# Peptides against a protein of PDB entry 2V3S: the designs that were tried, part 41

Target 1, 95 residues: chain A of PDB entry 2V3S
Amino acid sequence: PISLVLRLRNSKKELNDIRFEFTPGRDTAEGVSQELISAGLVDGRDLVIVAANLQKIVEEPQSNRSVTFKLASGVEGSDIPDDGKLIGFAQLSIS

## One batch from the design tools (peptide; made by RFdiffusion4, then SolubleMPNN)

Design b2_p16_6_s4 (from b2_p16_6, 8 letters changed)
Fold by OpenDDE base, seed 5:
Structure b2_p16_6_s4 (fold): chain B 95 residues (1-95), chain A 16 residues (1-16)
Amino acid sequence: as target 1 above (95 residues)
Amino acid sequence: SEKRKEELKKKGEEIN
């Protein structure tokens, strides 16, 4: 399986790393993304973008070691989106 | 999977 880390800010705006595995052929990007949402770790509005980027990283994990993407849920937040600070952005990386 | 879901929930609870 592929060991992944989802880095994003929680409701207190604290950065956290969520570790999980992805098994090609058994897991799907959308399915795992839905599980992240069901666990309360990802906003439901971010299903599409998380799934798309999860798919990207797992299809070529040796090349796509890290992907940073803009969250739909962060667009209208109180803070201005910033990919460097992961404000309104999240990051998936190979563990 | 249900297993992953439970593990993720646990991690979420620990963080929050």
Scores: peptide ipSAE 0.148, ipTM 0.760, DockQ to the pose 0.713
Fold by OpenDDE base, seed 3:
Structure b2_p16_6_s4 (fold): chain B 95 residues (1-95), chain A 16 residues (1-16)
Amino acid sequence: as target 1 above (95 residues)
Amino acid sequence: SEKRKEELKKKGEEIN
């Protein structure tokens, strides 16, 4: 299995790392993304972007060691989006 | 995956 870390800010704007495994052929990017949403770790509005980037990183983990992407849920937030600070952005990386 | 789902829920409870 592929060991991954999802780094994003929680409801208190605190940065957290969520570690999980992905098994190609058994798991799907959309399925795992839905589980992250169901667990309250990802906003439902971010399903599409999280699934797309999860697919990207797991299809070639040797080449795509890390991906940072803009969250739909962060666009209309009070803080200006910033990929360096992961404000309105999340990051997936290989452990 | 029910196993992953349960593990993720626990992690969610820890950070929220």
Scores: peptide ipSAE 0.146, ipTM 0.760, DockQ to the pose 0.751
Fold by OpenDDE base, seed 2:
Structure b2_p16_6_s4 (fold): chain B 95 residues (1-95), chain A 16 residues (1-16)
Amino acid sequence: as target 1 above (95 residues)
Amino acid sequence: SEKRKEELKKKGEEIN
């Protein structure tokens, strides 16, 4: 399996690393993304973007070691989105 | 999977 880390800010704006595994052929990007949402770790509005980037990283994990993407849930937030600070952005990386 | 869901929920509870 592929060991991944999802880095994003929680409700207290603290960075959290969420570690999980992805098994090609068994897991799907959308399915795992839905599980992250069900666990309360990802906003439901971010299903599409998380799934798209999870798919990107798992299809070529050696080439796509890290992907940073804009969250739909972050656009309307009080803070200005900033990919460097992961404000309104999240990051998936190979563990 | 249900196993992953439960594991993720525990991690979520720890950090939230």
Scores: peptide ipSAE 0.145, ipTM 0.759, DockQ to the pose 0.725
Fold by OpenDDE base, seed 1:
Structure b2_p16_6_s4 (fold): chain B 95 residues (1-95), chain A 16 residues (1-16)
Amino acid sequence: as target 1 above (95 residues)
Amino acid sequence: SEKRKEELKKKGEEIN
Protein backbone atom coordinates (compact mmCIF):
# COMPACT_ATOMS: atom_id res chain seq x y z
CA PRO B 1 0.00 0.00 0.00
CA ILE B 2 0.92 3.65 -0.45
CA SER B 3 1.50 5.50 2.81
CA LEU B 4 0.15 9.03 2.65
CA VAL B 5 -0.06 12.10 4.83
CA LEU B 6 -2.82 14.66 4.52
CA ARG B 7 -1.75 17.92 6.10
CA LEU B 8 -4.45 20.46 6.81
CA ARG B 9 -5.81 22.68 9.54
CA ASN B 10 -8.47 21.40 11.90
CA SER B 11 -11.46 23.32 13.25
CA LYS B 12 -9.16 25.09 15.69
CA LYS B 13 -6.97 26.16 12.76
CA GLU B 14 -4.22 23.88 14.04
CA LEU B 15 -2.02 22.17 11.46
CA ASN B 16 -2.29 18.39 11.66
CA ASP B 17 -0.95 15.42 9.75
CA ILE B 18 -3.38 12.63 8.99
CA ARG B 19 -1.67 9.39 8.05
CA PHE B 20 -3.45 6.72 6.04
CA GLU B 21 -2.77 4.02 3.50
CA PHE B 22 -4.06 3.67 -0.03
CA THR B 23 -4.11 0.33 -1.80
CA PRO B 24 -4.41 0.61 -5.58
CA GLY B 25 -7.00 -1.74 -7.00
CA ARG B 26 -8.86 -1.93 -3.71
CA ASP B 27 -9.26 1.71 -2.73
CA THR B 28 -10.57 4.55 -4.86
CA ALA B 29 -9.68 8.20 -4.47
CA GLU B 30 -13.31 9.17 -4.06
CA GLY B 31 -13.98 6.38 -1.59
CA VAL B 32 -11.07 7.29 0.66
CA SER B 33 -12.00 10.96 0.41
CA GLN B 34 -15.51 10.11 1.55
CA GLU B 35 -14.04 8.26 4.51
CA LEU B 36 -11.98 11.31 5.43
CA ILE B 37 -15.14 13.39 5.31
CA SER B 38 -17.11 10.87 7.35
CA ALA B 39 -14.36 10.95 9.97
CA GLY B 40 -14.75 14.72 10.23
CA LEU B 41 -11.24 15.35 8.94
CA VAL B 42 -12.24 16.91 5.63
CA ASP B 43 -15.10 19.27 4.87
CA GLY B 44 -17.78 17.74 2.69
CA ARG B 45 -17.48 20.61 0.25
CA ASP B 46 -13.94 19.47 -0.50
CA LEU B 47 -14.81 15.99 -1.78
CA VAL B 48 -14.09 16.78 -5.40
CA ILE B 49 -10.77 18.55 -4.93
CA VAL B 50 -9.44 16.06 -2.37
CA ALA B 51 -10.40 13.10 -4.54
CA ALA B 52 -8.83 14.66 -7.62
CA ASN B 53 -5.54 15.31 -5.88
CA LEU B 54 -5.52 11.97 -4.10
CA GLN B 55 -5.96 10.34 -7.49
CA LYS B 56 -3.10 12.42 -8.87
CA ILE B 57 -0.65 11.40 -6.17
CA VAL B 58 -1.52 7.69 -6.12
CA GLU B 59 -1.38 7.26 -9.88
CA GLU B 60 2.33 8.14 -9.88
CA PRO B 61 3.58 8.30 -6.30
CA GLN B 62 7.22 8.29 -7.37
CA SER B 63 6.73 11.42 -9.45
CA ASN B 64 4.09 13.16 -7.37
CA ARG B 65 5.68 13.16 -3.93
CA SER B 66 3.59 16.11 -2.79
CA VAL B 67 0.56 18.01 -4.03
CA THR B 68 -0.94 21.17 -2.53
CA PHE B 69 -4.43 22.24 -3.50
CA LYS B 70 -7.03 24.88 -2.76
CA LEU B 71 -10.00 23.87 -0.64
CA ALA B 72 -13.51 24.89 -1.60
CA SER B 73 -14.26 25.26 2.09
CA GLY B 74 -11.53 27.86 2.47
CA VAL B 75 -12.68 30.26 -0.23
CA GLU B 76 -15.31 32.02 1.86
CA GLY B 77 -13.54 31.64 5.16
CA SER B 78 -12.49 34.47 7.41
CA ASP B 79 -8.81 33.97 6.68
CA ILE B 80 -7.19 34.81 3.38
CA PRO B 81 -6.13 31.64 1.57
CA ASP B 82 -2.39 31.00 1.70
CA ASP B 83 -0.77 27.90 0.23
CA GLY B 84 2.44 28.43 2.19
CA LYS B 85 0.62 28.41 5.51
CA LEU B 86 -1.98 25.90 4.33
CA ILE B 87 -4.81 28.33 5.02
CA GLY B 88 -7.61 27.34 2.71
CA PHE B 89 -5.23 24.78 1.25
CA ALA B 90 -4.35 21.19 2.03
CA GLN B 91 -1.35 19.06 1.17
CA LEU B 92 -1.05 15.39 0.32
CA SER B 93 2.36 13.78 0.41
CA ILE B 94 3.98 10.39 0.29
CA SER B 95 5.00 9.30 3.78
CA SER A 1 -12.71 0.24 4.52
CA GLU A 2 -14.36 -0.03 7.89
CA LYS A 3 -10.97 -0.41 9.53
CA ARG A 4 -9.72 2.80 7.96
CA LYS A 5 -12.87 4.68 8.86
CA GLU A 6 -12.58 3.68 12.50
CA GLU A 7 -8.92 4.63 12.65
CA LEU A 8 -9.59 7.93 10.92
CA LYS A 9 -12.41 8.75 13.31
CA LYS A 10 -10.10 8.04 16.21
CA LYS A 11 -7.54 10.41 14.76
CA GLY A 12 -10.24 12.98 14.17
CA GLU A 13 -11.31 12.80 17.78
CA GLU A 14 -7.74 13.29 18.86
CA ILE A 15 -7.08 16.38 16.78
CA ASN A 16 -10.50 18.04 17.01
Scores: peptide ipSAE 0.142, ipTM 0.760, DockQ to the pose 0.818

Design b2_p16_7_s1 (from b2_p16_7, 6 letters changed)
Fold by OpenDDE base, seed 2:
Structure b2_p16_7_s1 (fold): chain B 95 residues (1-95), chain A 16 residues (1-16)
Amino acid sequence: as target 1 above (95 residues)
Amino acid sequence: SSSTVTSGGKTFTVVT
């Protein structure tokens, strides 16, 4: 399996690392993203972007060691998006 | 701190 870390801020704006495994052929990017949402770890509005980037990293994990992407849920927030601080952004990486 | 949450068949470890 592929060991992944999803780094993003929680509801208290604290930076969290969410660690999980992805097994090709058993897991799908869409399915795992849905479970992240069901677990309350990802905003439902971010399904598409999380799934897209999860797919990107698992299809070529040797080349895509880290991907940072803008969250749909961050656009409407009061804080100005900042990829360096992961405000309105999340990061997926190979652990 | 660290906690574990499970949804469906997936386990997620959350580290703050």
Scores: peptide ipSAE 0.833, ipTM 0.968, DockQ to the pose 0.911
Fold by OpenDDE base, seed 4:
Structure b2_p16_7_s1 (fold): chain B 95 residues (1-95), chain A 16 residues (1-16)
Amino acid sequence: as target 1 above (95 residues)
Amino acid sequence: SSSTVTSGGKTFTVVT
């Protein structure tokens, strides 16, 4: 399995690392993304972008060691989006 | 701190 970390800010604006495994052939990018949402760890508005980037990283985990992407849920927030600070952005990386 | 969340049989470890 592929060991992954999803880094994003929680409701208190604190940076969280969410660790999980992805097994090709058993897991799907959309399925795991749906479970992240069901677990309350990802905003439902971010299903599409999380699934797309999860698919990207698991396709070539040795080449795509880290991907940072803009969250749909962060656009209307009070804070200005910033990829360096992961404000309105999330990051997927290989452990 | 860390905690574990499970959804649909998938396990996530959350580290703050």
Scores: peptide ipSAE 0.833, ipTM 0.968, DockQ to the pose 0.921
Fold by OpenDDE base, seed 3:
Structure b2_p16_7_s1 (fold): chain B 95 residues (1-95), chain A 16 residues (1-16)
Amino acid sequence: as target 1 above (95 residues)
Amino acid sequence: SSSTVTSGGKTFTVVT
């Protein structure tokens, strides 16, 4: 399995690292993304972008070690989006 | 600190 970390800010605006495994052939990017949402770890509005980037990283985990992407849920927030601070952005990386 | 959440057979470890 592929060991992944999803880094994003929680409701208190604190950075969380969410660690999980992805097993090709058993897991799907959309399926795992749905479970992240069901677990309350990802905003439902971010399903598409999380799934897309999860798919990207698991397709070639040796080449795509880290991806940072803009969250749909962060656009309308009071904080100005900032990829360096992961405000309105999340990061997926290979553990 | 860390906690574990399970959903749909997937386990997520949350580290703050």
Scores: peptide ipSAE 0.833, ipTM 0.968, DockQ to the pose 0.914
Fold by OpenDDE base, seed 1:
Structure b2_p16_7_s1 (fold): chain B 95 residues (1-95), chain A 16 residues (1-16)
Amino acid sequence: as target 1 above (95 residues)
Amino acid sequence: SSSTVTSGGKTFTVVT
């Protein structure tokens, strides 16, 4: 299995690391993303972008050690999106 | 701090 960390800010704007495993051939990027949403860890509006980037990192984990991407849920927020501060952005990385 | 959440058979460990 691939050990992953999804780093993003919670509703209190605190940075969280969400650790989980991904097993190719058993898990799908779409399925795991849906479970992240069901668990209340990811905003439902971010399904597409999380799934796309999860797919990217798991298809070539040795090359794609980290991916940072803009959240749909962050665009309309009061804070200006900032990839360096992970404001309106999330990061997936290999643990 | 650390906590775990399980959904659809997937376990997520949340670290703050």
Scores: peptide ipSAE 0.833, ipTM 0.968, DockQ to the pose 0.920

Design b2_p16_7_s2 (from b2_p16_7, 5 letters changed)
Fold by OpenDDE base, seed 1:
Structure b2_p16_7_s2 (fold): chain B 95 residues (1-95), chain A 16 residues (1-16)
Amino acid sequence: as target 1 above (95 residues)
Amino acid sequence: SSSTVTAGGKTFTVIT
């Protein structure tokens, strides 16, 4: 399995690390993304972007050690999106 | 601190 960390800010704007495993051939990027949403860890509006980037990192984990991406849920927020501060952005990385 | 959340048989460890 691939050990992953999803780093993003919670509703209190606190940075969280969400650790989980991904097993190719058993898990799917969309399926795991849906579970993240069901668990209340990811905003439902971010399904597409999370799934796309999860797919990217798991298809070539040795090359794609970290991916940072803009959240749909962060665009209309009061804070200006900032990839360096992970404001309106999330990061997936290989643990 | 850390906690675990399970959804659809998938376990997520949340670290704050």
Scores: peptide ipSAE 0.812, ipTM 0.963, DockQ to the pose 0.907
Fold by OpenDDE base, seed 2:
Structure b2_p16_7_s2 (fold): chain B 95 residues (1-95), chain A 16 residues (1-16)
Amino acid sequence: as target 1 above (95 residues)
Amino acid sequence: SSSTVTAGGKTFTVIT
């Protein structure tokens, strides 16, 4: 399996690392993203962008060691998005 | 700190 870390801020704006495994052929990017949402770890509005980037990293994990992407949920927030601080952004990386 | 959550049989470890 591929060991991944999703780094993003929680509801208290604290930076969290969410560690999980992805097994090609068993897991799908869409499915795992849905479970992240079901677990309350990802905003439902971010399904598409999380799934897209999860797919990107798992299809070529040796080349895509880290991907940072803008969250749809961050656009409507009061804080100005900042990829360096992961405000309105999340990061997926190979652990 | 760390905690574990499971959804649909998938396990996620949350580290703060």
Scores: peptide ipSAE 0.812, ipTM 0.963, DockQ to the pose 0.924
Fold by OpenDDE base, seed 4:
Structure b2_p16_7_s2 (fold): chain B 95 residues (1-95), chain A 16 residues (1-16)
Amino acid sequence: as target 1 above (95 residues)
Amino acid sequence: SSSTVTAGGKTFTVIT
């Protein structure tokens, strides 16, 4: 399995690391993204962007060691989006 | 700190 970390800010704006495994052929990017939402770890508005980037990283995990992407849920927030600070952005990386 | 969340049989470890 592929060991992954999803880094993003929680409702208190604190940076969290969410660790999980992805098994190709058993897991799907959309399925795991839906479970992240069901667990309350990802906003439902971010299904599409999380699934797309999860698919990207698991396709070539040795080449795509880290991907940072803009969250739909962060656009209308009070804070200005910033990819360096992961404000309105999340990051997927290989453990 | 860390905690574990399970959804649909998938396990996630949350580190804060």
Scores: peptide ipSAE 0.812, ipTM 0.963, DockQ to the pose 0.905
Fold by OpenDDE base, seed 3:
Structure b2_p16_7_s2 (fold): chain B 95 residues (1-95), chain A 16 residues (1-16)
Amino acid sequence: as target 1 above (95 residues)
Amino acid sequence: SSSTVTAGGKTFTVIT
């Protein structure tokens, strides 16, 4: 399995690292993304962008070691989006 | 600190 970390800010705007495994052939990017949402770890509005980037990283985990992407849920927030601070952004990386 | 959440058979470890 592929060991992944999803880094993003929680409702208190604190950075969390969410560690999980992805097993090709058993897991799907959309399925795991849905489970992240069901677990309350990802905003439902971010399903598409999380799934897309999860798919990207698991397709070639040796080449795509880290991806940072803009969250749909962060656009209308009071804080100005900032990829360096992961405000309105999340990061997926290979553990 | 860390906690574990399971959804749809998938386990997530949350580290704060």
Scores: peptide ipSAE 0.812, ipTM 0.963, DockQ to the pose 0.912

Design b2_p16_7_s3 (from b2_p16_7, 6 letters changed)
Fold by OpenDDE base, seed 3:
Structure b2_p16_7_s3 (fold): chain B 95 residues (1-95), chain A 16 residues (1-16)
Amino acid sequence: as target 1 above (95 residues)
Amino acid sequence: SSSTVTSGGKTFTVIT
């Protein structure tokens, strides 16, 4: 399996690391993203972007060691999005 | 600190 870390800010704007495994042929990017949402770890509005970037990293984990992407849930927030600070952005990386 | 949550048979470890 592929060991992954999803780094994003929680509801208190604190940076968290979410660690999980992805098994190609058993897991799907869409399915795991849905479970992240069901677990309350990802906003439901971010299903599409999380799934797309999860697919990107698992299809070529040796080339795509880290991907940072804009969250739909962060666009209408009060804070100005910033990829360096992961405000309105999240990051997936190979553990 | 860390905690775990399981959804649909998938386990996630949350590290703060």
Scores: peptide ipSAE 0.832, ipTM 0.967, DockQ to the pose 0.887
Fold by OpenDDE base, seed 2:
Structure b2_p16_7_s3 (fold): chain B 95 residues (1-95), chain A 16 residues (1-16)
Amino acid sequence: as target 1 above (95 residues)
Amino acid sequence: SSSTVTSGGKTFTVIT
């Protein structure tokens, strides 16, 4: 399995690391993203972007060690998006 | 701190 970390801010704007495994052939990017949402760890509006980037990192984990992407849920927030601070952005990386 | 949440067949460890 591929060990991954999803770094993003929680509802209190605290930076969290969410660690999980991805098993090719058993897991799908869409399915795992749906479970992240069901677990309350990802906003439902971010399904598409999380799934797309999860797919990207698991298909080429040796090349894509880290991907940072803009969240749909962060666009309408009061805070100005900032990829360096992961405000309105999330990061997936290989553990 | 850390906690574990499970959804479906997936386990997620949340570290703050």
Scores: peptide ipSAE 0.833, ipTM 0.968, DockQ to the pose 0.911
Fold by OpenDDE base, seed 5:
Structure b2_p16_7_s3 (fold): chain B 95 residues (1-95), chain A 16 residues (1-16)
Amino acid sequence: as target 1 above (95 residues)
Amino acid sequence: SSSTVTSGGKTFTVIT
């Protein structure tokens, strides 16, 4: 399995690392993303972008060690999005 | 700190 970390800010705007495994052929990017949402770890509005980037990293984990992407939920927030600070952005990386 | 959350067949470890 592929060991992944999803880094994003929680409801208190604190950075969290969410670690999980992805097993190609068993897991799907959309399925895992849905479970992240069901677990309350990702905003439902971010399903599409999380799934897309999860797919990207798992299809070529050797070359795509990290991907940072803009959250749909972050656009509607009060803070100005900033990929360096992961404000309105999240990061997926290979553990 | 850390905690685990399970949804469906997936387990997520949350590190704060």
Scores: peptide ipSAE 0.833, ipTM 0.968, DockQ to the pose 0.889
Fold by OpenDDE base, seed 4:
Structure b2_p16_7_s3 (fold): chain B 95 residues (1-95), chain A 16 residues (1-16)
Amino acid sequence: as target 1 above (95 residues)
Amino acid sequence: SSSTVTSGGKTFTVIT
């Protein structure tokens, strides 16, 4: 399995690391993203972007060691989006 | 701190 970390800010604007495994052939990017949402760890508006980037990293985990992407849920927030600070952005990386 | 969340049989470890 592929060991992954999803780094993003919680509702208190604190940076969290969410660790999980992805098993190709058993897991799907869409399915795991749906479970992240069901667990309350990702905003439902971010299904598409999380699934797309999860698919990207698991396709070539040796080449795509880290991907940072803009969240749909962060666009209309009170804070200005910033990829360096992961404000309105999340990061997936290989553990 | 860390905690574990499970959804649909998938386990996530949350580190704050």
Scores: peptide ipSAE 0.832, ipTM 0.968, DockQ to the pose 0.903

Design b2_p16_7_s4 (from b2_p16_7, 5 letters changed)
Fold by OpenDDE base, seed 1:
Structure b2_p16_7_s4 (fold): chain B 95 residues (1-95), chain A 16 residues (1-16)
Amino acid sequence: as target 1 above (95 residues)
Amino acid sequence: SSSTVESGGRTFTVIT
């Protein structure tokens, strides 16, 4: 399996690392993204973008060691999105 | 600190 880390800020704006595994051929990017949402770790509005980037990283984990992407849930927040600070952005990386 | 969350049979380890 592929060991992944999803880095994003929680409701307290604290940076969290969420570690999980992905098994190609058994897991799907959409399915795992739905599990993240069900676990309360990802906002439901971010299903599409998380799934898309999860798919990207698991397709070629050797080439795509890290991907940073804009969250739909962060667009209308009070804080200005900032990919460097992961405000309104999340990062997926290979552990 | 760390904690675990389970969903759909998958374990997520949350590190703060």
Scores: peptide ipSAE 0.835, ipTM 0.968, DockQ to the pose 0.936
Fold by OpenDDE base, seed 5:
Structure b2_p16_7_s4 (fold): chain B 95 residues (1-95), chain A 16 residues (1-16)
Amino acid sequence: as target 1 above (95 residues)
Amino acid sequence: SSSTVESGGRTFTVIT
């Protein structure tokens, strides 16, 4: 399996690393993204963007070691989005 | 700190 880390800020704006595995052929990017949402770890509004980037990283894990993407849930926030600080952004990476 | 969350039969390890 592919060992992944999803880095994003929680509701208290604290940076968290979410570690999980992805098994190609068994798991789907959308399915795992839905599980992240069901676990309360990802906002439901971010399903599409998380799934898209999860798909990107698992299809070529050697080339796509890390992907940073803008969260839909972060757009309406009071803080100005910042990919460097992962404000309104999340990052997926290969462990 | 760390904790685990399970969803859909998958385990997520949350590290703060």
Scores: peptide ipSAE 0.835, ipTM 0.968, DockQ to the pose 0.935
Fold by OpenDDE base, seed 4:
Structure b2_p16_7_s4 (fold): chain B 95 residues (1-95), chain A 16 residues (1-16)
Amino acid sequence: as target 1 above (95 residues)
Amino acid sequence: SSSTVESGGRTFTVIT
């Protein structure tokens, strides 16, 4: 399986690393993204963008070692989005 | 610190 880390800020704006595995042929990017949401770790509004970037990293994990992407849930927040600080952004990387 | 969360049979390890 592919070992992944999703780095993003929780509801208290604290930066967390979420580790999980992805098995090609058994798992789907959409399915794992839904599980992240069901676990309360990802906002439901971010299903599409998380799934798209998860698919990107697992299709070529040796080439796509890290991807940073803008969250839909971060657009309407009080804080200005910032990819360097992962405010309104999340990062997926290969562990 | 770390904790685990389960969803859909999948384990997520949350590290703060």
Scores: peptide ipSAE 0.834, ipTM 0.968, DockQ to the pose 0.949
Fold by OpenDDE base, seed 2:
Structure b2_p16_7_s4 (fold): chain B 95 residues (1-95), chain A 16 residues (1-16)
Amino acid sequence: as target 1 above (95 residues)
Amino acid sequence: SSSTVESGGRTFTVIT
């Protein structure tokens, strides 16, 4: 399986690393993204963008070691999005 | 700190 880390800020705006595995052929990007949402770790509004970037990283894990993307949930927040600080952004990386 | 969350039969390790 592919070992992944999803880095994003929690409800307290603290940066968290969420570690999980992805098995090609068994798991789907959308399915795992839905599980992240069901676990309360990702906002439901971010299903599409998380799934898209999860798919990107697992389809070519040797080339896509890290991807940073804008969260839909972050746009409506009071804080100005910042990819460097992962405010309104999340990052997926190969562990 | 570290905690574990399960969803859909999958385990997520959350590190703060």
Scores: peptide ipSAE 0.834, ipTM 0.968, DockQ to the pose 0.951

Design b2_p16_8_s1 (from b2_p16_8, 9 letters changed)
Fold by OpenDDE base, seed 3:
Structure b2_p16_8_s1 (fold): chain B 95 residues (1-95), chain A 16 residues (1-16)
Amino acid sequence: as target 1 above (95 residues)
Amino acid sequence: SSRAERLKKQAAEINA
């Protein structure tokens, strides 16, 4: 399996790392993204963008070691999105 | 789900 880390700020704006495994042929990007949402770790509005970027990283994990992407849930927030600080952004990386 | 529970437990704050 592929070992991944999702770096994302929680509701208190604290930066967290969420570790999980992805098994190609058994797991799907959308399925795992839905489980992240069910766990309360990802906002439901971010299903599409998380699934798209999870698919990107698992299709070529040797080439795509890290992907940073803008969250739909962060666009209308009070804080200005910032990819460097992961405000309104999340990051997936190979562990 | 089983994975959902594991995901919750594997979430850790990154301390500055």
Scores: peptide ipSAE 0.422, ipTM 0.884, DockQ to the pose 0.345
Fold by OpenDDE base, seed 2:
Structure b2_p16_8_s1 (fold): chain B 95 residues (1-95), chain A 16 residues (1-16)
Amino acid sequence: as target 1 above (95 residues)
Amino acid sequence: SSRAERLKKQAAEINA
């Protein structure tokens, strides 16, 4: 399996690392993203972008060691998005 | 789900 870390801010704006494994052929990017949402770790509005970037990193984990992407929930929030501070952005990386 | 519960437990705050 592929060991991944999703780094993003929680509802208290605290930076968190979420570790999980992805097994190609058994797991799907959308399925795992939905589980992240059901766990309350990802905003439901971010399903599409999280799934897209998760798919990107797991299809070529040796080439895509890290991907940072803009969250839909961040755009609609009160805070100004900032990829450097991961405000309105999240990051997926290979452990 | 089972994985959702594990994901919650695996979430960790990054301290400054």
Scores: peptide ipSAE 0.423, ipTM 0.884, DockQ to the pose 0.323
Fold by OpenDDE base, seed 5:
Structure b2_p16_8_s1 (fold): chain B 95 residues (1-95), chain A 16 residues (1-16)
Amino acid sequence: as target 1 above (95 residues)
Amino acid sequence: SSRAERLKKQAAEINA
């Protein structure tokens, strides 16, 4: 399995790492993303973007060691999105 | 437990 870390800020704007495994052929990017949402770790509005980037990293884990992407849930927030600070952005990386 | 439950337990705050 592929060991991954999802780094994003919680509702208190605190940065967190969420570790999980992805097994190609058994797991799907959308399925795991839905589980992240069910766990309350990802906003439901971010299903599409999280799934897309999860798919990207698992299809070529040797080339895509890290992907950072803009969250739909962060666009309307009071804070200006910033990929460096992961404000309105999340990051997936190979553990 | 479901993966969702495991994910909750695996979330960790990053200390500066």
Scores: peptide ipSAE 0.419, ipTM 0.882, DockQ to the pose 0.342
Fold by OpenDDE base, seed 1:
Structure b2_p16_8_s1 (fold): chain B 95 residues (1-95), chain A 16 residues (1-16)
Amino acid sequence: as target 1 above (95 residues)
Amino acid sequence: SSRAERLKKQAAEINA
């Protein structure tokens, strides 16, 4: 399995690392993303972007060691999006 | 437990 870390800020704006495994052929990017939402760790509005980037990293984990992407939920937030501070952005990395 | 439950347990705050 592929060991991944999703880094993003929680509802308290605290930066968190969420570790999980992805098994190609068993898991799907869409399915795992839905589980992240179900766990309350990802906003439902971010399903599409999280799934897309999760798919990107798992299809070539040796090449795509890290991907940072804009969250749909962050656009409507009061804070100005900042990829460096992961405000309105999330990051997926190979553990 | 479900993956969702495991995900919650695997979430950790980062001291940056």
Scores: peptide ipSAE 0.421, ipTM 0.886, DockQ to the pose 0.338

